# Peptides against a protein of PDB entry 7PB4: the designs that were tried, part 15

Target 1, 105 residues: chain A of PDB entry 7PB4
Amino acid sequence: KMLNIKEYKEKLLSTLGEFLEDHFPLPDRSVKKKKKNIQESSVNLITLHEMLEILINRLFDVPHDPYVKISDSFWPPYVELLLRNGIALRHPEDPTRIRLEAFHQ
Target 2, 218 residues: chain B of PDB entry 7PB4
Amino acid sequence: DALQMAVGYFEKGPIKASQNKDKTLEKHLKTVENVAWKNGLASEEIDILLNIALSGKFGNAVNTRILKCMIPATVISEDSVVKAVSWLCVGKCSGSTKVLFYRWLVAMFDFIDRKEQINLLYGFFFASLQDDALCPYVCHLLYLLTKKENVKPFRVRKLLDLQAKMGMQPHLQALLSLYKFFAPALISVSLPVRKKIYFKNSENLWKTALLAVKQRNR

## One batch from the design tools (peptide; aimed at target 1 F60)

Design b1_p19_2_s1 (made by RFdiffusion4, then SolubleMPNN; from b1_p19_2, 8 letters changed)
Fold by OpenDDE base, seed 5:
Structure b1_p19_2_s1 (fold): chain B 105 residues (1-105), chain C 218 residues (1-218), chain A 19 residues (1-19)
Amino acid sequence: as target 1 above (105 residues)
Amino acid sequence: as target 2 above (218 residues)
Amino acid sequence: MAEQVLRLMVEELVILESL
């Protein structure tokens, strides 16, 4: 039983990864470097997969405070996507913090 | 079932022939209240009773009591909320009933099954910010509903104007902070970094009931 | 449709992690 659950979980994670790459890719950074000197702090945006991993880990690692602080690496459309679909919830007292929905409870 | 008889009484209205209309009404109210607080109400029962409470079919005292016992067993239908908002537009409910409804909506927000249609009502809720009695609760509701697409220049202007009129209210600051998060270019004003957002009356009339609902649905 | 499928996948993953 445990081996089957682990294998199924690994398969689901793989399928989710592929699904996210196909349907929710990061915007291509290929927009032409026109020369102007704006120090765009090259904040590396994380994938939606990485964002979900962080949120899931926090939910189980710190169940009494399952909220993650939104960093500059969080692409705003992904945050909105998760909130819109009821996958994540905003902290009632801090708009810069989100949690994964506790679907297991 | 006693609850079905009580709901049916409110739906069909009082039968003309009952000499003791007030005692019958009170009996049915107590039945609904007892079941709602102990077990919660089914989504269908909430749909019927919420509609009745806002339609103006009964007096304000009765409507207030019904609305206070709109506690779900599991979920509230989004359609019930949309219907309820439609009654607010007709203006047959008292100001106190409107306040209570927004308090209820905020309190029960997580128990509403879907948010797609409620999100389309964003503009209606935003217009209600001008009512001083509703403003704290509407800010809280909007804080829950606001998406990036809702953060428009004209709404930013209205919020800043409201802040100029009412001062730096905690509930308004909460909403403005969220707006700044989604659209920092639209809000040039430095908002005070409040680490904690406080909405008025976080002491939910339903706090104990909601804890019980959450425990039953685990 | 893709957004609904995403929710279902995440929900299932969270349930599996609890197990």
Scores: peptide ipSAE 0.648, ipTM 0.564, DockQ to the pose 0.336
OpenDDE base, seeds 1, 2, 3, 4: peptide ipSAE 0.645, 0.650, 0.646, 0.649; ipTM 0.509, 0.476, 0.406, 0.479; seeds 2, 4 fail the geometry check

Design b1_p19_2_s2 (made by RFdiffusion4, then SolubleMPNN; from b1_p19_2, 9 letters changed)
Fold by OpenDDE base, seed 5:
Structure b1_p19_2_s2 (fold): chain B 105 residues (1-105), chain C 218 residues (1-218), chain A 19 residues (1-19)
Amino acid sequence: as target 1 above (105 residues)
Amino acid sequence: as target 2 above (218 residues)
Amino acid sequence: MAEQQLRLMVEELVILESQ
């Protein structure tokens, strides 16, 4: 039973990864012209997959405070995507923090 | 035609072997500018060129000139705007380019075919209110986009905090008045009854072009 | 819709992780 659950979870994660790449890709990074000098802090946006991973991990690692601070690496469209679909919730007192919905509770 | 060649040049990039890269660039840029101001651009041409202008493929001067000539013949695709916003999120464009984009977006708002996906980007636009250079234009954009469902307590707090920091700005007052209209219970503060909603519309770089577009589509 | 499918996939994943 445990092996089957692990295998199913791995399959689901793989399917989710492919789904996210197909439907919710980040803007194409390919046009990195190496303009050297301007330290434009290229805010490295994370993928929606990575964002979900962070939120899921926080939900299970720190269940009493499952909120993650929205960093500059969080693409705002992804934040809105998760919020509007009820996948994530904003902290009631701190709009800079979001949590994954506790679907298991 | 000359326009297709120009768009193709920007899309594919400069072929390495051309000795006169700058002259070729200028020629194609002038071609795009001339067609855009005379006739407007097709939605497909705007899709390509808008993406290029915000991708960081070219220098700021070129990007600025491209953005200034993003004038539609008929409509702008919502998808083009979504792609453009995605580039803004990546932060590869200059502050001046961001300002110009928001000015463009406000100016061209009525020519965008759909608003459903743009409305989903409400949070991104709202986050940009913290940028003092963007704030006036973002307020105007939000005034156009805001629905009742967008008016949340945390956004009200952020607007009031921003007002406390920046003072009673006409553009902030306009947006707050709209928020109060949708959710009067969330805004206890007496807003001055401003008879006129004032956004900096006087600086519309595209005023003449937009009049021409409206006349062609009548 | 893709967004609805995303919710379902995430929901299922969370349920599986709780197990």
Scores: peptide ipSAE 0.613, ipTM 0.525, DockQ to the pose 0.314
OpenDDE base, seeds 1, 2, 3, 4: peptide ipSAE 0.580, 0.583, 0.614, 0.581; ipTM 0.652, 0.662, 0.512, 0.651; seeds 1, 3, 4 fail the geometry check

Design b1_p19_2_s3 (made by RFdiffusion4, then SolubleMPNN; from b1_p19_2, 8 letters changed)
Fold by OpenDDE base, seed 1:
Structure b1_p19_2_s3 (fold): chain B 105 residues (1-105), chain C 218 residues (1-218), chain A 19 residues (1-19)
Amino acid sequence: as target 1 above (105 residues)
Amino acid sequence: as target 2 above (218 residues)
Amino acid sequence: MAEQTLRLMVEELVILEAQ
């Protein structure tokens, strides 16, 4: 039973990854550098898949403080997507922290 | 060959310079339709054309015609179905196309090579029960997919709530009966003993084609 | 919609992780 759940979870994560790549890809950086002084912030954006993995892991690893600090690697439209859809919640006192919704409770 | 040219047209899109875009499109549609109904399509051709039908690249009439001719020669790839479901989520296809897709998926279910990834989409299909137009076909699909592990208390509650809203629908009763079979302790309500399960006959559109596929693969 | 599907997939993952 446990092995089947683990395999099922791994397969679901894989399917989710493919789904996210198809429907929620990171913005293509190839937009032509028009000249304005946008500091080349060398910030590596993470995929929505990686973001969800971090949030899920935090929810189960630290259930008493399930909040993740929003880093510069978090693409703002992904954060907004998760919040708007009730997948994530913002910390009531710290807008820089988000948690995954506890769908199992 | 004519089929490869037709598939290539749909994949690459209309070449800009053709004055008779509609005549060319109709020619290629008829080519795909003729081959699909006569011989079936290869798994690779279904992969390409199914994605096109659900992507919103063409109009609803074209997408409907393509989807109606997604008849396998032998098998359908599970990956093609997973990709197709992903397109349903993007919302570029019409409600009628979604209904047709679920009818197609039920009708072609036995011709899909594997079910492992499709089973992972169980939660997505279950949520589609809230769509009144999809509900009968989704119940049939879930009846085919449901394992004991999928029968959870929250899903039982959702099905009972749906029954309270919609009444005792035959397709919903069929799914509830299966749930009760796998987990009798979760369903305290007495379900009518149905000797025969009745779903809407999704196969009617493809009945002749499916018989031909089964005969060719004997 | 893709966003609704995302929610449902995440919900399923969380439920599975809790088992």
Scores: peptide ipSAE 0.651, ipTM 0.425, DockQ to the pose 0.528
OpenDDE base, seeds 2, 3, 4, 5: peptide ipSAE 0.651, 0.646, 0.645, 0.646; ipTM 0.420, 0.431, 0.640, 0.429; seeds 2, 3 fail the geometry check

Design b1_p19_2_s4 (made by RFdiffusion4, then SolubleMPNN; from b1_p19_2, 8 letters changed)
Fold by OpenDDE base, seed 2:
Structure b1_p19_2_s4 (fold): chain B 105 residues (1-105), chain C 218 residues (1-218), chain A 19 residues (1-19)
Amino acid sequence: as target 1 above (105 residues)
Amino acid sequence: as target 2 above (218 residues)
Amino acid sequence: MHEQLLRLMVEELVILEAL
C-alpha cells in the first residue's frame, strides 16, 4: 500500500515536471547578446520543477522550519511566480527565505 | 482555406477596420461550425479555438458556439485540455460555459490523447463538486478519472457530506460506488447496489458528431 | 494563463503528500 502511494506521487511529480517544462521553461540561453559586463554568473539555474520539489520536500521533512533559502540557482521570475500565486510565502523576518504554502493544513 | 481564415480571425481578433464586425464574426463562426460538424477539427484548431472560447476574449454567446463545435477529427491534445482548465481558474468564463466545458470534456474524454496531466487536475475537479450546476458532470468526469490512489479519506468525507446536503443523487452514488470498490474500508455506509450507473447524458449535444468521428476513425 | 493551474496542481500534490 505505501509503495503504491510513493509510486503514484513520483508519477505525479514527473507529470508535473513535463507540464512545467512545457509552460514554464527556463529562458533559452541562446541570445548571446554581446553586451560585455553582465557577469555570466556561472550559476546553473534549476528548473521550476526542481524548485518545487525542494520546497515540497522541505515542507514535509522539516515541518518546524519549512523555509528554504533562496540561492543563486533560483531564477528570480520563478520565485516571483510562486509568491504571486500564493504557492510560496516569504519568511516574515527574512525575505531571502521562502516556504511552500501548507495546503494540507 | 476558409477554415484557416476563420481560425486566424478568432486568434488574431477582429481587424479594426472592418465596418461590419458582427457579420464577419458570424461568417467565420459558421465556417468553423460547418467544418467541425462535417469533418471534425484538427488538434491544432481545437487547441486555438478551445483557448479562445474559455479566455473571455469574446462574448458568452460566441464562446458557447465555439465550444459546441470543438469536435475532433481524430484526437484532442491533453495540453489543450490543461490550458482550457487553466482558463476556468481565471474565472473569465460564465457559469454556463463551465457547465458546457465539463459536458464537452466528458463527451470527448476518449478522444483525448493522454490523461497524465489531466489526472493531476483531479483535486481541482473534485473541488468543483461543490457547484450544484457542475456536480453531475464533475461526478461523471471523476468517475472516468478516479484511480485507487485518488480515493482518500478526506475525499470520502467530502462526498458523504455532499450526499448529506444534496441527497442520494444518482451521479454522486455512482462515484461513491466506485470509491467503495477501490477502498471498501473507507466507506462503511451501505450503498444501494446499483445495477446501472446513471449519469446525465453529456454526449447528447455531440451524439451525432461523435458517431461520425468514430465511424471515420474505424 | 497557466499560473492558477500551477497553484492547483501544487496544492493537490501537497495534499496527496500529506495523506
Scores: peptide ipSAE 0.659, ipTM 0.472, DockQ to the pose 0.417
OpenDDE base, seeds 1, 3, 4, 5: peptide ipSAE 0.655, 0.655, 0.656, 0.657; ipTM 0.480, 0.604, 0.637, 0.476

## One batch from the design tools (peptide; aimed at target 1 L52 L100)

Design b1_p20_1 (made by RFdiffusion4)
Pose (drawn by RFdiffusion4):
Structure b1_p20_1 (pose): chain A 91 residues (1-28, 43-105), chain B 212 residues (1-189, 196-218), chain P 20 residues (1-20)
Amino acid sequence: KMLNIKEYKEKLLSTLGEFLEDHFPLPDVNLITLHEMLEILINRLFDVPHDPYVKISDSFWPPYVELLLRNGIALRHPEDPTRIRLEAFHQ
Amino acid sequence: DALQMAVGYFEKGPIKASQNKDKTLEKHLKTVENVAWKNGLASEEIDILLNIALSGKFGNAVNTRILKCMIPATVISEDSVVKAVSWLCVGKCSGSTKVLFYRWLVAMFDFIDRKEQINLLYGFFFASLQDDALCPYVCHLLYLLTKKENVKPFRVRKLLDLQAKMGMQPHLQALLSLYKFFAPALISVKIYFKNSENLWKTALLAVKQRNR
Amino acid sequence: SSEAEKLLYQKVQELVEVTA
């Protein structure tokens, strides 16, 4: 069961990364890829389940943040505009 | 054959400015509907015309008439439905066309050969609940399509939030009751649906439904 | 595109679920 989940996870991650690079590229400060942004969000969601918010730095491309906000992937902090969290799809 | 000429004409897409082209388009569309309302269309022709109508090609009236004449002689391929859902996801489709397609998918549900691959698109179907124009028809479709495996906690939470936003709507209540039946531990709380008239009820389709 | 956005949502939702 564990190995099956692992194979599925790795396949999903690789295909997701390819899809992101194919359909959501950077334009050319130092910006990070959308993949790294999603990785930071997923890591913070499980590492700190009581505060899954990450600060928005200059490396976050505003179009990516807005993209994640429009599609119900990322959620804004009720008071602090510089923080965003990942939607807890698992619950 | 008389119908294949019209299928090929619609596959060629819209043509130049109209000198006599309006009459030609009308003749081809009349031929298709006559065949559809007399004895029905085959799976291949349906696979072609449904995806042509759900694409950006041709105006709204042509797509509406094509959807209203999508009556199967036998069965409907589920790959055609998958491509139709992909065309909906493209977004170059009219709202009224989307409503008509969901009505057609509800009406033609028992005439799709397989429904597993369609059930695999449960997420795409569920995400359309945000749109309050598609909400009743999407709920009617999910009432038919929902299995036990599809009742995930996230979906229950989002459906409860949508109930709180819109109120206890009939279609939302029916879908929520189905979700309760499938997963009572995740939440506490088929049949009549408004605007569920079968627009595609020909006599032969009626005999086939009774034979079903 | 709209399709790419919807696909992104589905893929990210599945990844979060399986990570959990």
Fold by OpenDDE base, seed 3:
Structure b1_p20_1 (fold): chain B 105 residues (1-105), chain C 218 residues (1-218), chain A 20 residues (1-20)
Amino acid sequence: as target 1 above (105 residues)
Amino acid sequence: as target 2 above (218 residues)
Amino acid sequence: SSEAEKLLYQKVQELVEVTA
């Protein structure tokens, strides 16, 4: 039973990854550097898949403090996407922290 | 049923022929209160009663009591909230009713089915920050609603002006911290790293009821 | 876009349920 659950989880993660690449890709870095001094923060943005994995893992690993600090690697549109769809919640006392919504509770 | 009769009374208004209008009003109000606190109200009932509470059809005391019992059984319709906000624009409700409404809106925020139209009302809510009585609750509401696209230079200036006028209020600091998060380039002022955002506990009036609603909807 | 966002919610929910 446990092996089947692990395999099923892996399948779901793989399918989710493909889905996210198709529907929610990161902006192509190739779009023209319009000259304004936006300090190209050399910060590598993580995929939405990686972001969700972090949030899910935190929810289960630390259920009493399931919040993740938003880093510079978090693409702001992804954060907003998760919040507006009720997938994530902002910390009531710290706007730089978000949690996965507890769908199972 | 008794609830349907009570809601119908508030919707249609008092029948002129009732000799004891006050007793009838009290009876129906108690019926609504009892059902709301025990079981919550259906979305349709909330729609009707919330509109009545803000329309100025009844006195401030009645409106206050109605608002206090706007407890959902499951969900609140976004349309009901939009209608309610439209009444705030008309200005027929008292200042205390407006405060209570914003407290209610914050407390019930998670029970509202959708937020798309409410988000479009962002500018209206933001304008209400200038009201000293509303400001703490409006800041809390805006904290819940604010997206990156809402963070504009003119709004930053207004918040900083309010801070200059009112001092470093915890609720203003909370909202400013969120603004800085979304648009750090717009806020040059070093905000104190507050580890804790303190909003007035707007939920206190409904704390027990909200716990009950969450338990029923699990 | 709205359909994709709904599907995202469902997929995340399913993943959370399996992880629990």
Scores: peptide ipSAE 0.493, ipTM 0.452, DockQ to the pose 0.281
OpenDDE base, seeds 1, 2, 4, 5: peptide ipSAE 0.491, 0.490, 0.488, 0.491; ipTM 0.461, 0.457, 0.462, 0.462

Design b1_p20_1_s1 (made by RFdiffusion4, then SolubleMPNN; from b1_p20_1, 12 letters changed)
Fold by OpenDDE base, seed 4:
Parts: C-alpha cells; structure tokens; sequence
Structure b1_p20_1_s1 (fold): chain B 105 residues (1-105), chain C 218 residues (1-218), chain A 20 residues (1-20)
C-alpha cells in the first residue's frame, strides 16, 4: 500500500508538472512592450510549479505558521490564480503573505 | 422536524389566524437559533432565512436575530449571498442590518462555496465605502476580494479621498496597502509600512460558532 | 480556462492529501 502511494504521488507530481507547463506557463519575456520607463526589474520569476512547491513545503514544514512571503519572484497573476481558486489564502493581517489551503485538515 | 417547521414559518409567513403570533414567532426563532449555534444550518436553510432577514418581511429585531444565526453547517451558497446583496439594493432593511450583513459576510467568507459572482459585485461593495457605518467592514471584505484587476485609478482616487475625509483609519490603510501591492504605480503617496493590518476580527460575533463549524467539518 | 483552474485545484488538493 505504501509503495503504491509513493508511486501514485510521483505520478501525480509528474502530471501536475506537465499540466502546469501546458496550461500555465510563464509569459515569454519577449513582449518588449516599448514603454521605456518600466524598469525591467530583472527579477527572475519562478514557475507556478516552484511556487506551489514552496507553499506545500511551508504548509508541512511549519504548520503553525504556514504563510509564505510573496517575493518579487512571484508572478502576480499566479498569486491571484491560487487565491481565486481557493488553493491559497491571504494572511488576514499581512497582504504580502499567503498560505496553501490545508486540504488535509 | 422542528427546524423545518420554523423555516417554513418564516418562508410562508405567519398564518393570519394565529392569536399568538408573537409567541409562535419567538418559538420558531429560538428553534433556528438553537440549531444554528449547535449544528449549523444547511445551505438551503441559509438561503431561505438570509433572504427573509434582508427582505423586510419582518421587523428589524427579528431580522437581526435571524442574521446572527446564519451559521453554516458546511457551506454557504454564493447564490444566497448574491440574492442578499440584491435585497440591500432594494433598501428595505435597516442600517444596522446592513452593517450586520457585512460583518456576517466577512465572518463567513471562507464558508462561501464560490467567489466568482461575489467578485462581480466588487463595484457594489466598493460603492458602499461611502457609508461611514459600513466602511470598516466593507474594507475588510474588499481586502478579501481584491484582485489586481479591481485596482483601478478611479478606485484609488476614491480611497485617497476617503482617507482625506476620515483620516488614516486602520481598515482603510489595510485596503490601500493591498492596492499598492497590486498596483504600486497608481499610489504615489508613501503609505506607512504597517507590519500588521488591523481589522476588528476580535469582535467577530461568530467566532465560537466558526470554530465549532471547522471542528465538525474536520 | 475555468476547467484548467478546476483541474489545478483538484491536483493540488490531491497532492496535499497525499503528503499529509
């Protein structure tokens, strides 16, 4: 049973990874919107997969404070995506922090 | 079932022939209150009773008591909330009922099954910021609802105008902070970096009930 | 799409449940 769960988990992770790549890719940096003054903040955006990994890890590593600080590497549309779908929750007192929904509780 | 009879009473209204209308009403109201606080109410029951509370069918005292016991067993239907908001537009409920509704909406926000339609009501909620009595609770609600797409220049201006009028209120600062987070270019004013956003969550009338609901649904 | 977003939620939910 445990082996089957591990295998299933691996399969699920793989499926999720592929799914995210196909349906929720990062926008190609190439849209040079010509407007000069937007400081190209050279901030490397992380993938939605990486974002979810961070959130999941935090949920299990620090269950009493499962909130992650939103960094500049967090693409705002991904944050909104997670929030609107009930995958993540915003901290009630700190808008810069989000947590993964505790689906297991 | 006593609860079904009570809900039915409120839905159908008092039968004209009952000499003891007030006693009957009180009995049914107590039944609803007892069940709601002990077990919560089904989504269908909340749908019916919430609409009744806001429709003006009963007096303010009754409406207030009904609204206070709108505690879900599991979930609240988004449709119920949308209908409730429609009643707010009709204006047949008291100011105190409106305040209580927004407090309820904030308190029960996580128990609402979906948010898509509620998000479409963003503009309506935002307009309610002009009501001084509603403003703190509406700010909290908007804090929960606000997406980047909602942060528009005209709304920023309105918030800043409100701030100028009423001062640096914690709830308004919280919302402005969120707006700045989503659209820093729209807010030229340096907002004080507040580490903690203060909404009057400690005064949640439903705190105990919500804890009980969460425990039952685990 | 809305369908994709629902799928995402389901996948994440399942993953969280499995990691618990």
Amino acid sequence: as target 1 above (105 residues)
Amino acid sequence: as target 2 above (218 residues)
Amino acid sequence: SEADERTLRLLVEELVILEA
Scores: peptide ipSAE 0.631, ipTM 0.522, DockQ to the pose 0.338
OpenDDE base, seeds 1, 2, 3, 5: peptide ipSAE 0.632, 0.630, 0.628, 0.629; ipTM 0.589, 0.553, 0.531, 0.608; seeds 1, 2 fail the geometry check

Design b1_p20_1_s2 (made by RFdiffusion4, then SolubleMPNN; from b1_p20_1, 12 letters changed)
Fold by OpenDDE base, seed 1:
Structure b1_p20_1_s2 (fold): chain B 105 residues (1-105), chain C 218 residues (1-218), chain A 20 residues (1-20)
Amino acid sequence: as target 1 above (105 residues)
Amino acid sequence: as target 2 above (218 residues)
Amino acid sequence: SAADEQRLRLLVEELVILEA
């Protein structure tokens, strides 16, 4: 039974990774810098996979404060995606913090 | 069932010309209140009663009492909320009822089954920011609803103008901070880093009931 | 698509349940 759960988890993680790459890739920064002066803040955006990993880890590592601070590396459309689908919740008192929904509760 | 009779009374009116209309009304209102606070109401019951509370069928006192007991057993239908908002447009409800509705909407937000249609009403809610009595609660609602697509230059201007008029209100600051998060290029003004956003505690009226609902649905 | 977003939710939900 335990082996089956581990295998299933691995399969699920793999499926999720592939799914995210296929359906929710980061936008190619190739939108041509036409306008000179917008300092493209060289902020490296993280993948949705990495974002979810951070959120999941925080949920289990710090269950009493499962909120993650939204950094500049968080692509706003991903944050919106997670929120609108009930995958993440915004902190009631701090809009810069989000948590993963506690589906196991 | 006593509740069914009560709901039916509000929906269809008195079946018989009761000599004491007020006593009958009070009886049914108490029935609804008792069930709502004890067990919550079914989505269908909320649909009916919420519509009645905002339609102007009854007086303001009755409408207020009905609205205060719109406590779900499980979920609230989004359609019920949309219908309720439509009544706000008709203007048959008092200002106090409108305030109470927005407080209710914020308090019950997580119990609404879907948000898609409510999100389409974003513009309507945003327009209500101009009402000083509604502004704190509308800001809270918008804080819950705002998506990147909602953050437009004209709305930013309106919020900044409102801030200039009303001062740096915590609820307005919270919404502006969210707007800046979604669209930093639209807000050139440095917003004070507030670690805590304080909305008026809209939940206070239903705090105990909401806790009970959450416990029953675990 | 809406379907993809729903699928994402389900995948994450299942993952969270399995990690509990």
Scores: peptide ipSAE 0.631, ipTM 0.639, DockQ to the pose 0.316
OpenDDE base, seeds 2, 3, 4, 5: peptide ipSAE 0.627, 0.627, 0.624, 0.630; ipTM 0.414, 0.648, 0.658, 0.634; seeds 3, 5 fail the geometry check

Design b1_p20_1_s3 (made by RFdiffusion4, then SolubleMPNN; from b1_p20_1, 11 letters changed)
Fold by OpenDDE base, seed 4:
Structure b1_p20_1_s3 (fold): chain B 105 residues (1-105), chain C 218 residues (1-218), chain A 20 residues (1-20)
Amino acid sequence: as target 1 above (105 residues)
Amino acid sequence: as target 2 above (218 residues)
Amino acid sequence: SELDERLLRLMVEELVILEA
């Protein structure tokens, strides 16, 4: 039974990865350079997959404080996506922190 | 059961003939209160009672007591909330009832099954920021509801104007901080990085009840 | 799409349950 669960988990992770790549890719940086020197702070955006990994890991590593600080690498639309779908929750006292929903509780 | 009878009483209204209308009302109200605090109410019961509480069918005292016991057993229907807000627009409820409703909405926010329609009411809630009595609770609600799409230049301006009038209130700062997060280009003013947004959650009338609900639904 | 978002939630939910 444990082996089956592990295999299933691995399969699910793989499926999720593919799913995220297909349906929730990062926007292509190619949006046209209109002129104004807004310092494109070359902030490397992380994938939604990476974001979810961070959130999941935090949930289990630090269950008493499962919140992750939103960095500049977090693409705002992804944060919004997670929040609106009930996948993540915003910290009640700190808008810069989010947690994964504790579905197992 | 006693609860069904009580809900039915509020829904249908007092039958004209009973001389002891007040005693009957109190009996049914106590029944609802007892069940709500012990077990919570079904979504259908909340739908009915919430609508009644805001419709102006009963007096302010009764409406207040009903609102205080709108504790879900499991979930609250988004439709119930939308209906409730529609009653707020009609203006038949007291200021105290409005305050209580917003407090309730914040407290019960996580128990509402969907948020899509509630989010469409963002503009209505935002307009209520101008009411000094509602402002702290509306800020909290907006903090929970705000998406990037809601952060518009005109709303930023209104928030800044409100801050200028009311001062740097913690609840307003919390909302502004969220706005800055979503749209940093719209807020040029350096907001003090307050690490902790204190919405006065400590005064949540339903804190104990909500803990009980969460424990029952594990 | 709305469907994709629902599927995402379901997948994440399942993963969390499996990790627990």
Scores: peptide ipSAE 0.643, ipTM 0.497, DockQ to the pose 0.336
OpenDDE base, seeds 1, 2, 3, 5: peptide ipSAE 0.635, 0.639, 0.641, 0.642; ipTM 0.550, 0.552, 0.388, 0.492; seeds 1, 3 fail the geometry check

Design b1_p20_1_s4 (made by RFdiffusion4, then SolubleMPNN; from b1_p20_1, 9 letters changed)
Fold by OpenDDE base, seed 4:
Structure b1_p20_1_s4 (fold): chain B 105 residues (1-105), chain C 218 residues (1-218), chain A 20 residues (1-20)
Amino acid sequence: as target 1 above (105 residues)
Amino acid sequence: as target 2 above (218 residues)
Amino acid sequence: SERDELLLRQMVEELVILTA
């Protein structure tokens, strides 16, 4: 039974990764090149996969304060996506912090 | 308003007496096209024009052009879609019009205000999988609509049978993968983990328009 | 798409449950 759960989890992780790459890719940097004046904020955006990984890890590593500070590496549309779908919650007092929904509780 | 006049023309039909029926029709069609691509259409305008396009009131060429410009300003009413599907049942539209409608429905899916009634049409859409021309687009639509409750043994069987007939089509595999996700016990066959869900980019016809709509509604 | 977002939620939900 446990082995089956582990295998299933691994499969799910793989499927999620593929799903995110296909349906929620980062915007191609190539489109931003034409408008000269937008300061190339050299900020390396993280993937939605990486964002979810951070949020999941924080949820389990620090369950009493599962909130992650939104950095410049967080693409705003991803943050919005997670929030509007109830995958993440904004901190009630600090809008710069979000947590993953505790689906296991 | 030029748009209101154009919509009214299509709704009421051509007045018998106009010698230049074709020129008038083209003028109004161009008006609708121009507004739709620039600004989008109101939900009420889409309701009227979508029904006209599927009713068989006009020729296939006109219907095709109308469908291509069914671009919302903000939202599409679910009722309009339900009515449109009802016209598909009447069978007065061409096969190409049906294909275009399903492409449109997929492309505009996120702009439909509600999905409850559309979800009730799941069985109807599923039955349309048997049409080879519709199958890719219907699979995409079903991929968007499918809930756990829709995944039933008889539908699994039909999909597997269809796959056996048509081969391992990417759109069928995408739908089957979703079915397996919701009901793994119903699909004993190891589906190859396809990395990419490849639906034909039905959105390509409206890609620029959809981007514009999304920008206006931000 | 709305569907993809729903599916994302379901996948994440399941993943969290399986991790707990």
Scores: peptide ipSAE 0.649, ipTM 0.454, DockQ to the pose 0.361
OpenDDE base, seeds 1, 2, 3, 5: peptide ipSAE 0.653, 0.652, 0.651, 0.653; ipTM 0.454, 0.476, 0.478, 0.475; seeds 1, 2, 3, 5 fail the geometry check

